# Peptides against a protein of PDB entry 3B8E, part 126

Target 1, 230 residues: chain A of PDB entry 3B8E
Amino acid sequence: PFLIFIIANIPLPLGTVTILCIDLGTDMVPAISLAYEQAESDIMKRQPRNPKTDKLVNEQLISMAYGQIGMIQALGGFFTYFVILAENGFLPIHLLGLRVNWDDRWINDVEDSYGQQWTYEQRKIVEFTCHTPFFVTIVVVQWADLVICKTRRNSVFQQGMKNKILIFGLFEETALAAFLSYCPGMGVALRMYPLKPTWWFCAFPYSLLIFVYDEVRKLIIRRRPGGWVE

## One batch from the design tools (peptide; made by RFdiffusion4, then SolubleMPNN)

Design b2_p19_8_s1 (from b2_p19_8, 18 letters changed)
Fold by OpenDDE base, seed 1:
Structure b2_p19_8_s1 (fold): chain B 230 residues (1-230), chain A 19 residues (1-19)
Amino acid sequence: as target 1 above (230 residues)
Amino acid sequence: SEVRELAEQLLLLARALRE
């Protein structure tokens, strides 16, 4: 998100505090939960064909897969961001290069895509309104990510959700998202303004996309053991 | 200023989480 913010010079889609909430609040517990997840039976039983080359290749492939998932997560967040801004009159194309004027406190006549002028305060409210849905989007997408990361080759349906810590992690991140989204004072404190419940659903397509992506990936791995997708 | 703002936000978060 921050890279796109710099490159595209768009209003900040995700605040630093929100990022910290993701890293500390939503990622840690899931990560711990994964550490306590039972090892996939096939991972434990398979000896590396070549311990030197296969390990390195597998680590690279895993890193790429997680990188791809992370990109999909980011895309989900940006989608939500652009939808919110579009609903407020700022079309995506209009946001390009707008950051400088957007962040200038002395410019109170920034026009949206429809010619409506926005004061600095109004713009910041809209900006901060994006932070919460972006965060929520990440959380929702992380549901899928967390579930799919339990296994490398087996389907989620095969492995199941037996890890109580995982369930707790999902609950915790969701509860945190709800807390940050709806508790009084969060808008002022964290620049996370309340969001409509409908915004929770904006991430669902991306969550599904990640889920499908991973299931397809795993299916390919199962059908072609030792392939480049592993 | 940004660091200060971040610190304030973190403090507010900490307070909010404590409640």
Scores: peptide ipSAE 0.015, ipTM 0.397, DockQ to the pose 0.042; fails the geometry check
Fold by OpenDDE base, seed 4:
Structure b2_p19_8_s1 (fold): chain B 230 residues (1-230), chain A 19 residues (1-19)
Amino acid sequence: as target 1 above (230 residues)
Amino acid sequence: SEVRELAEQLLLLARALRE
């Protein structure tokens, strides 16, 4: 998200506080769960498969999978961002390069895609309106990721403890999302305006897309075990 | 390329949801 903000010079889609909440709150628990999962899988994989090559392949596959999932998550968030801005008159194409003018408090006549002029204050309200839905979208997408991670594993027994950590992570993320979205004062304190309930549903198609993507990817991997499905 | 394709698909989905 932040990289696209820098590269595309778009208005900030996600606030720094929200990014920190994602990085520390939502991403850490899954990462820990994965670390435990890897440790547990390493303990169970005690059979002498060539430990260097198989471990490397698994680590690469896992890193690629999480990298891809993270990219899809970011895309989901950006989608929500672009939808909100488009609903407010700013089409995605118009947002490219707009950051400089957007963030300039002295420019009060920034035009949207329809020629409507926006004051700095109005622009910042719209920007901050995007932060909460973006965050919530990431959380909802992370739910799908958690479900996907659950479905990857062949062994039902190893799923048990990992499921508890994943479930806990899911509840933590959801609770954090609810807190940030609905707690009074978050708009002022965290620049996260209250989320309309409809925006929670905007993320579901993306969660479904991620789920379908991962299932398709898994199917391709199963059908072509040697094929690097990039 | 995959990111672009996904972005395009997401944009298409967004347009479909507006309709």
Scores: peptide ipSAE 0.000, ipTM 0.218, DockQ to the pose 0.020
Fold by OpenDDE base, seed 2:
Structure b2_p19_8_s1 (fold): chain B 230 residues (1-230), chain A 19 residues (1-19)
Amino acid sequence: as target 1 above (230 residues)
Amino acid sequence: SEVRELAEQLLLLARALRE
């Protein structure tokens, strides 16, 4: 998100504090929860043929899968960001290069895509309005990520939700997202303005996409053991 | 790797804020 902010010179989609909340609050608890997940029986039974090469290949494949999931998460966040800004009159194309003028306190006549002039204060309200739904979008997408990370090969429908710690992690993330989104003072403290409840659903297509992607991946792995997708 | 990337991003951000 920050790289796109720099490269595209768009208004800041996600504040630093919000990023910290994601990393410490949203990513850490799931990671801990996953550490307590029962190892898939099929992974434990296969002795690595060559521990060094097989570990490297596995790490590369895992890194690639997590990288892809991370990209989908980022896309979901940016989608939500662009939708909110578009609803407020700023089309995505118009946002390109706008950051310099957007962040300038002395410019109070920044025009949106429809010729409406926005004061600095109004622009910052819109910017901070984007932070919360971006965060929530990441959380909602992470629900799918957590669920799919339980197993490498087995479908979620086959393995089920047996890990109580993981379930607790999902609820904790949701509770944290709700707290940060609706608790009074979060707009001032964290630059996270209150979120309309409807925005929680904006991320669901991306969560579904991740879920479908992983199920397809797992299906391929089951049909072709030892393939590059593994 | 993700933690490292995050740390690098935080460092970059911290530098950008000092500027």
Scores: peptide ipSAE 0.009, ipTM 0.362, DockQ to the pose 0.020
Fold by OpenDDE base, seed 3:
Structure b2_p19_8_s1 (fold): chain B 230 residues (1-230), chain A 19 residues (1-19)
Amino acid sequence: as target 1 above (230 residues)
Amino acid sequence: SEVRELAEQLLLLARALRE
């Protein structure tokens, strides 16, 4: 999000403190919880790894985990961001290069896509209104990401939800999201204005997309072991 | 320690960009 903010010169989609809350708060407990996930039912049936030839982490795993899923997650956040700004009169194309004027306190006549003028204070309210939904979108997408990451090959339906620590991680990140979204003072402290409950559902299509994508991927791996999708 | 340092740098950068 921050890189796109700089490159595209758009209004800040997500605050840096909020990014830190994602990296250190919402992701840490889930990541640790994966260490306690029950082994896949087929692991003990696999041939031992060759320590000389088999890498612990292969290029395909890195590409999938950090490239593909991460991209879908980011797209979910940006989708929410663009929807909110569009509802406030700023179409995505109009946001390109707007940051310089957007962040200038002395410019109080920035026009939206429909010719409506916005004061600095009004613009900042809209900007900070985007931060919370963007964050919540990331958390909701992370639910699916965490669930799919517990297995490499088996379906979630085959492995089940047996890890209590994993479940705790899901509740922890959700509780943190709720706290940051609705606790008084977050608008001032974190530049996260209160979230309308309807925005929680904005991320659900992306969570579903990730879930379906991974289940299809795992299905392909099961049907074609050693394929390029593995 | 590295993550804390990174966090501090990002916060400083964010503040600078908001001025």
Scores: peptide ipSAE 0.013, ipTM 0.316, DockQ to the pose 0.022

Design b2_p19_8_s2 (from b2_p19_8, 17 letters changed)
Fold by OpenDDE base, seed 2:
Structure b2_p19_8_s2 (fold): chain B 230 residues (1-230), chain A 19 residues (1-19)
Amino acid sequence: as target 1 above (230 residues)
Amino acid sequence: DEVLKEAKELLELARKLIE
C-alpha cells in the first residue's frame, strides 16, 4: 500500500499505525496458531526431505505465499479503497498525482471527478474513512489465507478444522478488527473512522478467490507431484 | 490507551502460545 502511495502519488490508503495493528494484531496471533496445526494425513506417504538438496523454504513456496497471495490481498484492499473514494466523487484515474494537493492544508478547493470542491478537512475525513475498510478487507482476506496455510497438499475439506487454537485465532483477529472499527476514539487515536457493516462483505470475493485458487493449486499438486506449483 | 491495552493482551497471548 505504501509503495503505491509513493509511486502513484495518491491519497494515503492505509495509515502506518493501522499497518502496525495488522502486523501485531491480525498477522501474528494467527501465524502462531499455525504452529499447532496437525500434520497432514499424507505426510507418511511422502519421501523424506533430503537435507543436502532440499531447502526448508524454497523459492516456489516463497513466491506463492508472499507474492501471489499478498498481491491478491493488496488488490482487495485497493479495490475497497477505490470504491469508497469513487462513492465520494473521486474516480481512480483522478487520484493519480492528487496527493500533493490533497495533503496541502492551504488548498481548500481540490476538485473531485465531478467538479465538486473539497476542503482540506473534508478530504481528510474521506481519507480516514478509507483506512478502516482497507484494514477490514485485509482481515477478511486473511481468513482465507490462514485457512489455506493449514496444509501444503491436502484440501481443507480433507484436513478439517481440528486446530482449536487456529479457530481461536480467526475469532481473535475478527474481534480485533471489530474493536478497532467501532470502538469510540479510534478515529482520533488511529485515524480509523467507523465503517458501515456492509464493507465487511466487500472483501469476500477476494477471500473466496484465494480459497479457490489454493484448492485448485493443491489439487494440481496431488495430481502432479513435484510440479512448479509446489 | 485501549489500543495499547489490546496490543499488550495480544502480545501476552502470543507469548503464552509460543511457550
Scores: peptide ipSAE 0.000, ipTM 0.278, DockQ to the pose 0.096
Fold by OpenDDE base, seed 4:
Structure b2_p19_8_s2 (fold): chain B 230 residues (1-230), chain A 19 residues (1-19)
Amino acid sequence: as target 1 above (230 residues)
Amino acid sequence: DEVLKEAKELLELARKLIE
């Protein structure tokens, strides 16, 4: 998200505080929970990896995890961001290059896509209104990401949801997201304005997309062992 | 290259959703 902010010069879609909440609040517990995940049902049927030749993390895994899934997550967040801004009169195309004027407190007549002028204060309200939904979108997408990370090859339906700590992690990050979104004073303290409940659903298509993508990927791996998708 | 390809596809999908 921050890279796109820099490259496209758009208004900041995700605040620093929200990034910290993701990194420290929503990601840590789920990540730790994966350490307690049960081995895949077929893992013991496989030969031990050669520690000299077989890398635990290879370029393919990095590409898949941080490239593909990460891009889907980012797209989910940006989708929510663009929807909110569009509802407030700023179409995505108009946002390109707008950052400089957007962040200038001395410019109080920034025009939206429909010619309405926005003061600095009004713009910042809209920006901060985007932070919470973007954050929540990431959390919702992370549900799917966490679930798919349980297995390398087996479907989630084959592996099941037996890790109680992982389940706890899902509830924890959801509770944190709800707290940050709806607790009074968060708008002032964290620049996270209250979230309409409907915005939680904006991420669901992307969560589903991640889930379907991973299941298809795993299906391909099962059908074509040693393929490029593995 | 594959990541880039998929990223482009996802961007196209995102654009369609925004339209």
Scores: peptide ipSAE 0.000, ipTM 0.189, DockQ to the pose 0.018
Fold by OpenDDE base, seed 5:
Structure b2_p19_8_s2 (fold): chain B 230 residues (1-230), chain A 19 residues (1-19)
Amino acid sequence: as target 1 above (230 residues)
Amino acid sequence: DEVLKEAKELLELARKLIE
């Protein structure tokens, strides 16, 4: 998100505080919960890895963790961002290169796509209005990400949802997201303005996409062991 | 609860440093 912010010169889609909330608030308990996940049914039937040739984290795993899944998460967040700004009169094309004027407190006549002039204060309200939904979008997508991390090869449907700590983690991150989104004073304290409840659903297609994508990947792995998707 | 409290405090501190 930050790289796109710099390259495209768009208004800041996700604030630093929201990033910290993700890193410190919503990801810790879920990550710990994975330590309590039951082993896959075939884990002891697999051949031991060769310590000299087989890396625990190979290029394929890196691509999955930081590439493909991360891109889908980012797309979900940016979708929400662009929709909110469009609803406020700023079409995506108009946002390109707008950052310089957007962040200038002395310019109080920035025009939207329809010729409406926006003061600095008004622009910042809209910007901060985007931060919370972007954050919530990430949390919703993280539900799918956490669930798919339960297994490397087996389907989630085969593995089941027996890990109570993982379930607790899902509720915890959701509760935290709701707290940060709707608790009075968060707009002032964290620049996270309240969002309409409907924004929680904006990420669902992307969450589903991640889930389907991973299930398909795992299906391919089961059918073609040692393939390029493993 | 303690983790959440600590996280909140850290976020508040971070905010103050960034502003």
Scores: peptide ipSAE 0.007, ipTM 0.369, DockQ to the pose 0.037
Fold by OpenDDE base, seed 3:
Structure b2_p19_8_s2 (fold): chain B 230 residues (1-230), chain A 19 residues (1-19)
Amino acid sequence: as target 1 above (230 residues)
Amino acid sequence: DEVLKEAKELLELARKLIE
């Protein structure tokens, strides 16, 4: 999000504090929970890793985790960002290069896509209104990310949801997201203005996409071991 | 690229659901 903010010179889609809440708050417990996941049913049937030649993290894993899944996650967040700004009169094309004027507190006549002028205070309200739903979108997508990370090859349906710590992690990150979104004072403290409850559902298609994509990928791996998808 | 294509389709769907 911050890279796009700099490259495209758009209004800040996700605040620094919210990023910290994701990295330290919502992601920590789920990540730790994976250490307690039950081994895959076929793990002992696989050849042992050669510690001298086989890396724990390979280019394919990085490409999938950060390139594909991470991109889908980012797209989900930016979708909510662009929708909110569009609903407030700022079409995506109009946002390009707007940051300089947007962040200038002395410019109080920034025009939207329809010629309406916005004061600095009004613009910041809209900007901060984007932070919360962007954050929530990330959390909802992370549900799918966590679930797909349970296994490398087996389907989630084969593995099951028996890891109580993982389940706790899902509830924890959701509870934290709800707290940050609706607790009084978060608008001032974290620049996270309250979001409409409907925005929680906006991320569901992305979570579903990630889940389906990974299940299909795992299915292909099971049917064709050593393929390009692995 | 296929995942990105599907992501775009889902984005469009999400847009319709929000409108």
Scores: peptide ipSAE 0.000, ipTM 0.205, DockQ to the pose 0.023; fails the geometry check

Design b2_p19_8_s3 (from b2_p19_8, 17 letters changed)
Fold by OpenDDE base, seed 2:
Structure b2_p19_8_s3 (fold): chain B 230 residues (1-230), chain A 19 residues (1-19)
Amino acid sequence: as target 1 above (230 residues)
Amino acid sequence: DEVLQEALELLELARKLRE
């Protein structure tokens, strides 16, 4: 997200506090919950052919898979960001190079894509309005991520939801997102302005995409054991 | 933690670029 912010010179899509909330509130609890997940029997019973090379290959493959999931999460966040800004009059193409003028307190006549002038305060309200939905989008996408990460080979439908701690993590993550999104004072304290409930659904296509992607990946692994997609 | 640290560094860089 920040690379795109710097390269494209667009308004900041998420704040530092939002990042901290993602790391501590969204990523940490799920990570702990996953630590209590029962390992797949096939993984535990599989003897490594070469412990050194197989571990390296597995780490690379896992890193690539998580990298791809992270990329999809980022795309979902940016999609939500662009939708909100577009609804407020700023089309994605118009945002390119706008950061300098956007962040300048002395410029109170920044024009949107339709010629409407925006004061600095108005622009910051819109910017901070984007922080919350970006966070919520990450949470919604992470629902799928948490569910799929519990297994490497088996489908979610085959493994089931046996880990009560994981289920608790999903609810806790959702509750935290709701709290940060709707609790009075969060806009001032965390620069996370309240979000309409409809924005929660904006991320669902990306959550579904991750789920489908992982199910297809696992299906390929089951059909072709030892393939590069593991 | 590494991702967070990188993000914070990028934010700091972005802040400097805005000045």
Scores: peptide ipSAE 0.008, ipTM 0.296, DockQ to the pose 0.019
Fold by OpenDDE base, seed 4:
Structure b2_p19_8_s3 (fold): chain B 230 residues (1-230), chain A 19 residues (1-19)
Amino acid sequence: as target 1 above (230 residues)
Amino acid sequence: DEVLQEALELLELARKLRE
């Protein structure tokens, strides 16, 4: 997300505080929980891994986890960002290159897509209004990401939800998101302004997309072992 | 928009805290 901010020169979609909350708050516990995930049902049926030749994390896994899934996750966040800004009069195309003027406190007549002029304070309200929904969107998308990460080959329906720590992690990150979104003073303290409950649903299509994508991927892997999709 | 209204109130609060 931050790379797109730099490249497209758009207003900051995700604040530094929210990034820290993701990295330290929402990702840490779930990541630890994956270490306690039960082995896939098919792992025990396989021959022991050769530590000299076989790698737990290969180029394909890295590409899938940090490339494809990460891209879908980022798209979810940016979708929410663009929706909020569009509702406030800033269409996506108008945001391109707007950052310089957006962040200049001496410019109080930045025009939106409809010719309305925005003061610096007004712009910052809108920007900070985007931070919380973006964060929440990431959390919601991470629900699907965490669920799919527990297995490499088996469907979530086959493997099941056996890791209680993972389940706890899902609740923990959700509780953190709710706390940051609705606790009084978070807008002042963390630049995370209040969030309408409806924004929680904005990310659901992308969570579903990740889930469907992963299930299809795993289905292909099961049908075509050793394929390029694995 | 309730979110914007709340955000505005928080911004005003922040301004007051800076004084």
Scores: peptide ipSAE 0.005, ipTM 0.337, DockQ to the pose 0.047
Fold by OpenDDE base, seed 3:
Structure b2_p19_8_s3 (fold): chain B 230 residues (1-230), chain A 19 residues (1-19)
Amino acid sequence: as target 1 above (230 residues)
Amino acid sequence: DEVLQEALELLELARKLRE
């Protein structure tokens, strides 16, 4: 989010505190929960690892985890951001280069895509209105991320949802998202204005996309071991 | 972690500059 903020000079899509909440608040418990996941049913049927040639984490896994899935996650967040701004009169193309004027307190006539003038206070309200939905979008997408990380090869339907700690992690990050979204004072303290309930559903297509993508990937791996997608 | 920390510091700086 910050990189796009700097490169495209758009209004800030996500605040610093929200980033910390994502990294430390919503991701830690789920990540720890994966340590308690049951071994895959076919793990003992696999060839033994060669400690001299096989790495625990290969470049393909890194590319999938941080590249592909991370990209989909980021796209989900920015999609929500652009939808909110578009609903408030700022089309994506109009946001490019707008940051300088957007953040200037002395400019009170910034025009949206339809010629409506926005005061500084009005612009900041819209900006902070984006922070909460962006955060919630990340959390909803992380549901899929956490679930798909349960296994490397087997489908989630084969592995099941038996890890109670993982389920707790999903609950914890969801509860934190709800707390930050609806607790009084979050608008002032965290620059996260209250979230309309409809925005919780905005991320669902991306969560589903990640889930389907990973299930298809795993299906291909099962049918063609050693393929390019492994 | 180092990259994240740097990014957070930059964000904090940006926030301070806006105030």
Scores: peptide ipSAE 0.006, ipTM 0.299, DockQ to the pose 0.020
Fold by OpenDDE base, seed 1:
Structure b2_p19_8_s3 (fold): chain B 230 residues (1-230), chain A 19 residues (1-19)
Amino acid sequence: as target 1 above (230 residues)
Amino acid sequence: DEVLQEALELLELARKLRE
C-alpha cells in the first residue's frame, strides 16, 4: 500500500521524526516487552515436527500474518491522513500527483479541491498536522497488535494481560503520543502539531479490525491445527 | 510490523529523495 502512495505522489503523510518516534518509541519498548512475555503454553508443547519443512512453512505464515497486520496499520494511518486533508480541502483524488507542486516552495498558489489557494507554508502546516494523527493512529493500532502478538494460538482473553512490561510499553507509547500531540513546542521542534482529541478515535476501527482479524485467525488455527493460516 | 517497517523505510527514502 505504501508503494502505491509513493507512486501516487501524494504529500508525505508521515515525517522522518514521526517515523523515528515510531521506531524508537513505540516499537522498541513493545518488542522488549514481548521478549519477556511468558511463552504461550502451546508454543513450547509442540514438538517440532519435521524441523526443516515445518519451520520454513511456519516462518512464511508468520511473515504473512505480520504483513497483513502491517497493511492494516498502514491503511489506518492513511485513512486518518486522507480524512485530515479532506477536512482541509484536499480530497484524495486531488492529492494524486500533487507532491511535486506541494513541496515546491516557489509555488504559493496550489489550489485545493474547492479552488482555495494554499501557500507553501500553509501546505506544510497541513502536512505536519497529518504527522501527529498518523503517529497516534499507529499507536492505537499497535495496542491491538501488541496484545495479539502475546499469543500465537490462544485468544487474548485466554492469555490475559499479565505482562507488566507489555502494559508499561502500552502506557509509554500512549504517553509519548500524548506528549508529542499536546506538549507546547512540539509542532516547531518535531513538526508534530497538536491534535484534536477526536482524532484518537479515528484509529479505533482499525485497531478493532486487527484484533478481530487475529482472533479469527487464531480461532481457525485452533480448529484446524496445521492449516495454512498457522 | 514488518510491512509497516518497510513502508516507513520507503517513506523515509522518499523524503530523502525530496531533499
Scores: peptide ipSAE 0.007, ipTM 0.338, DockQ to the pose 0.023

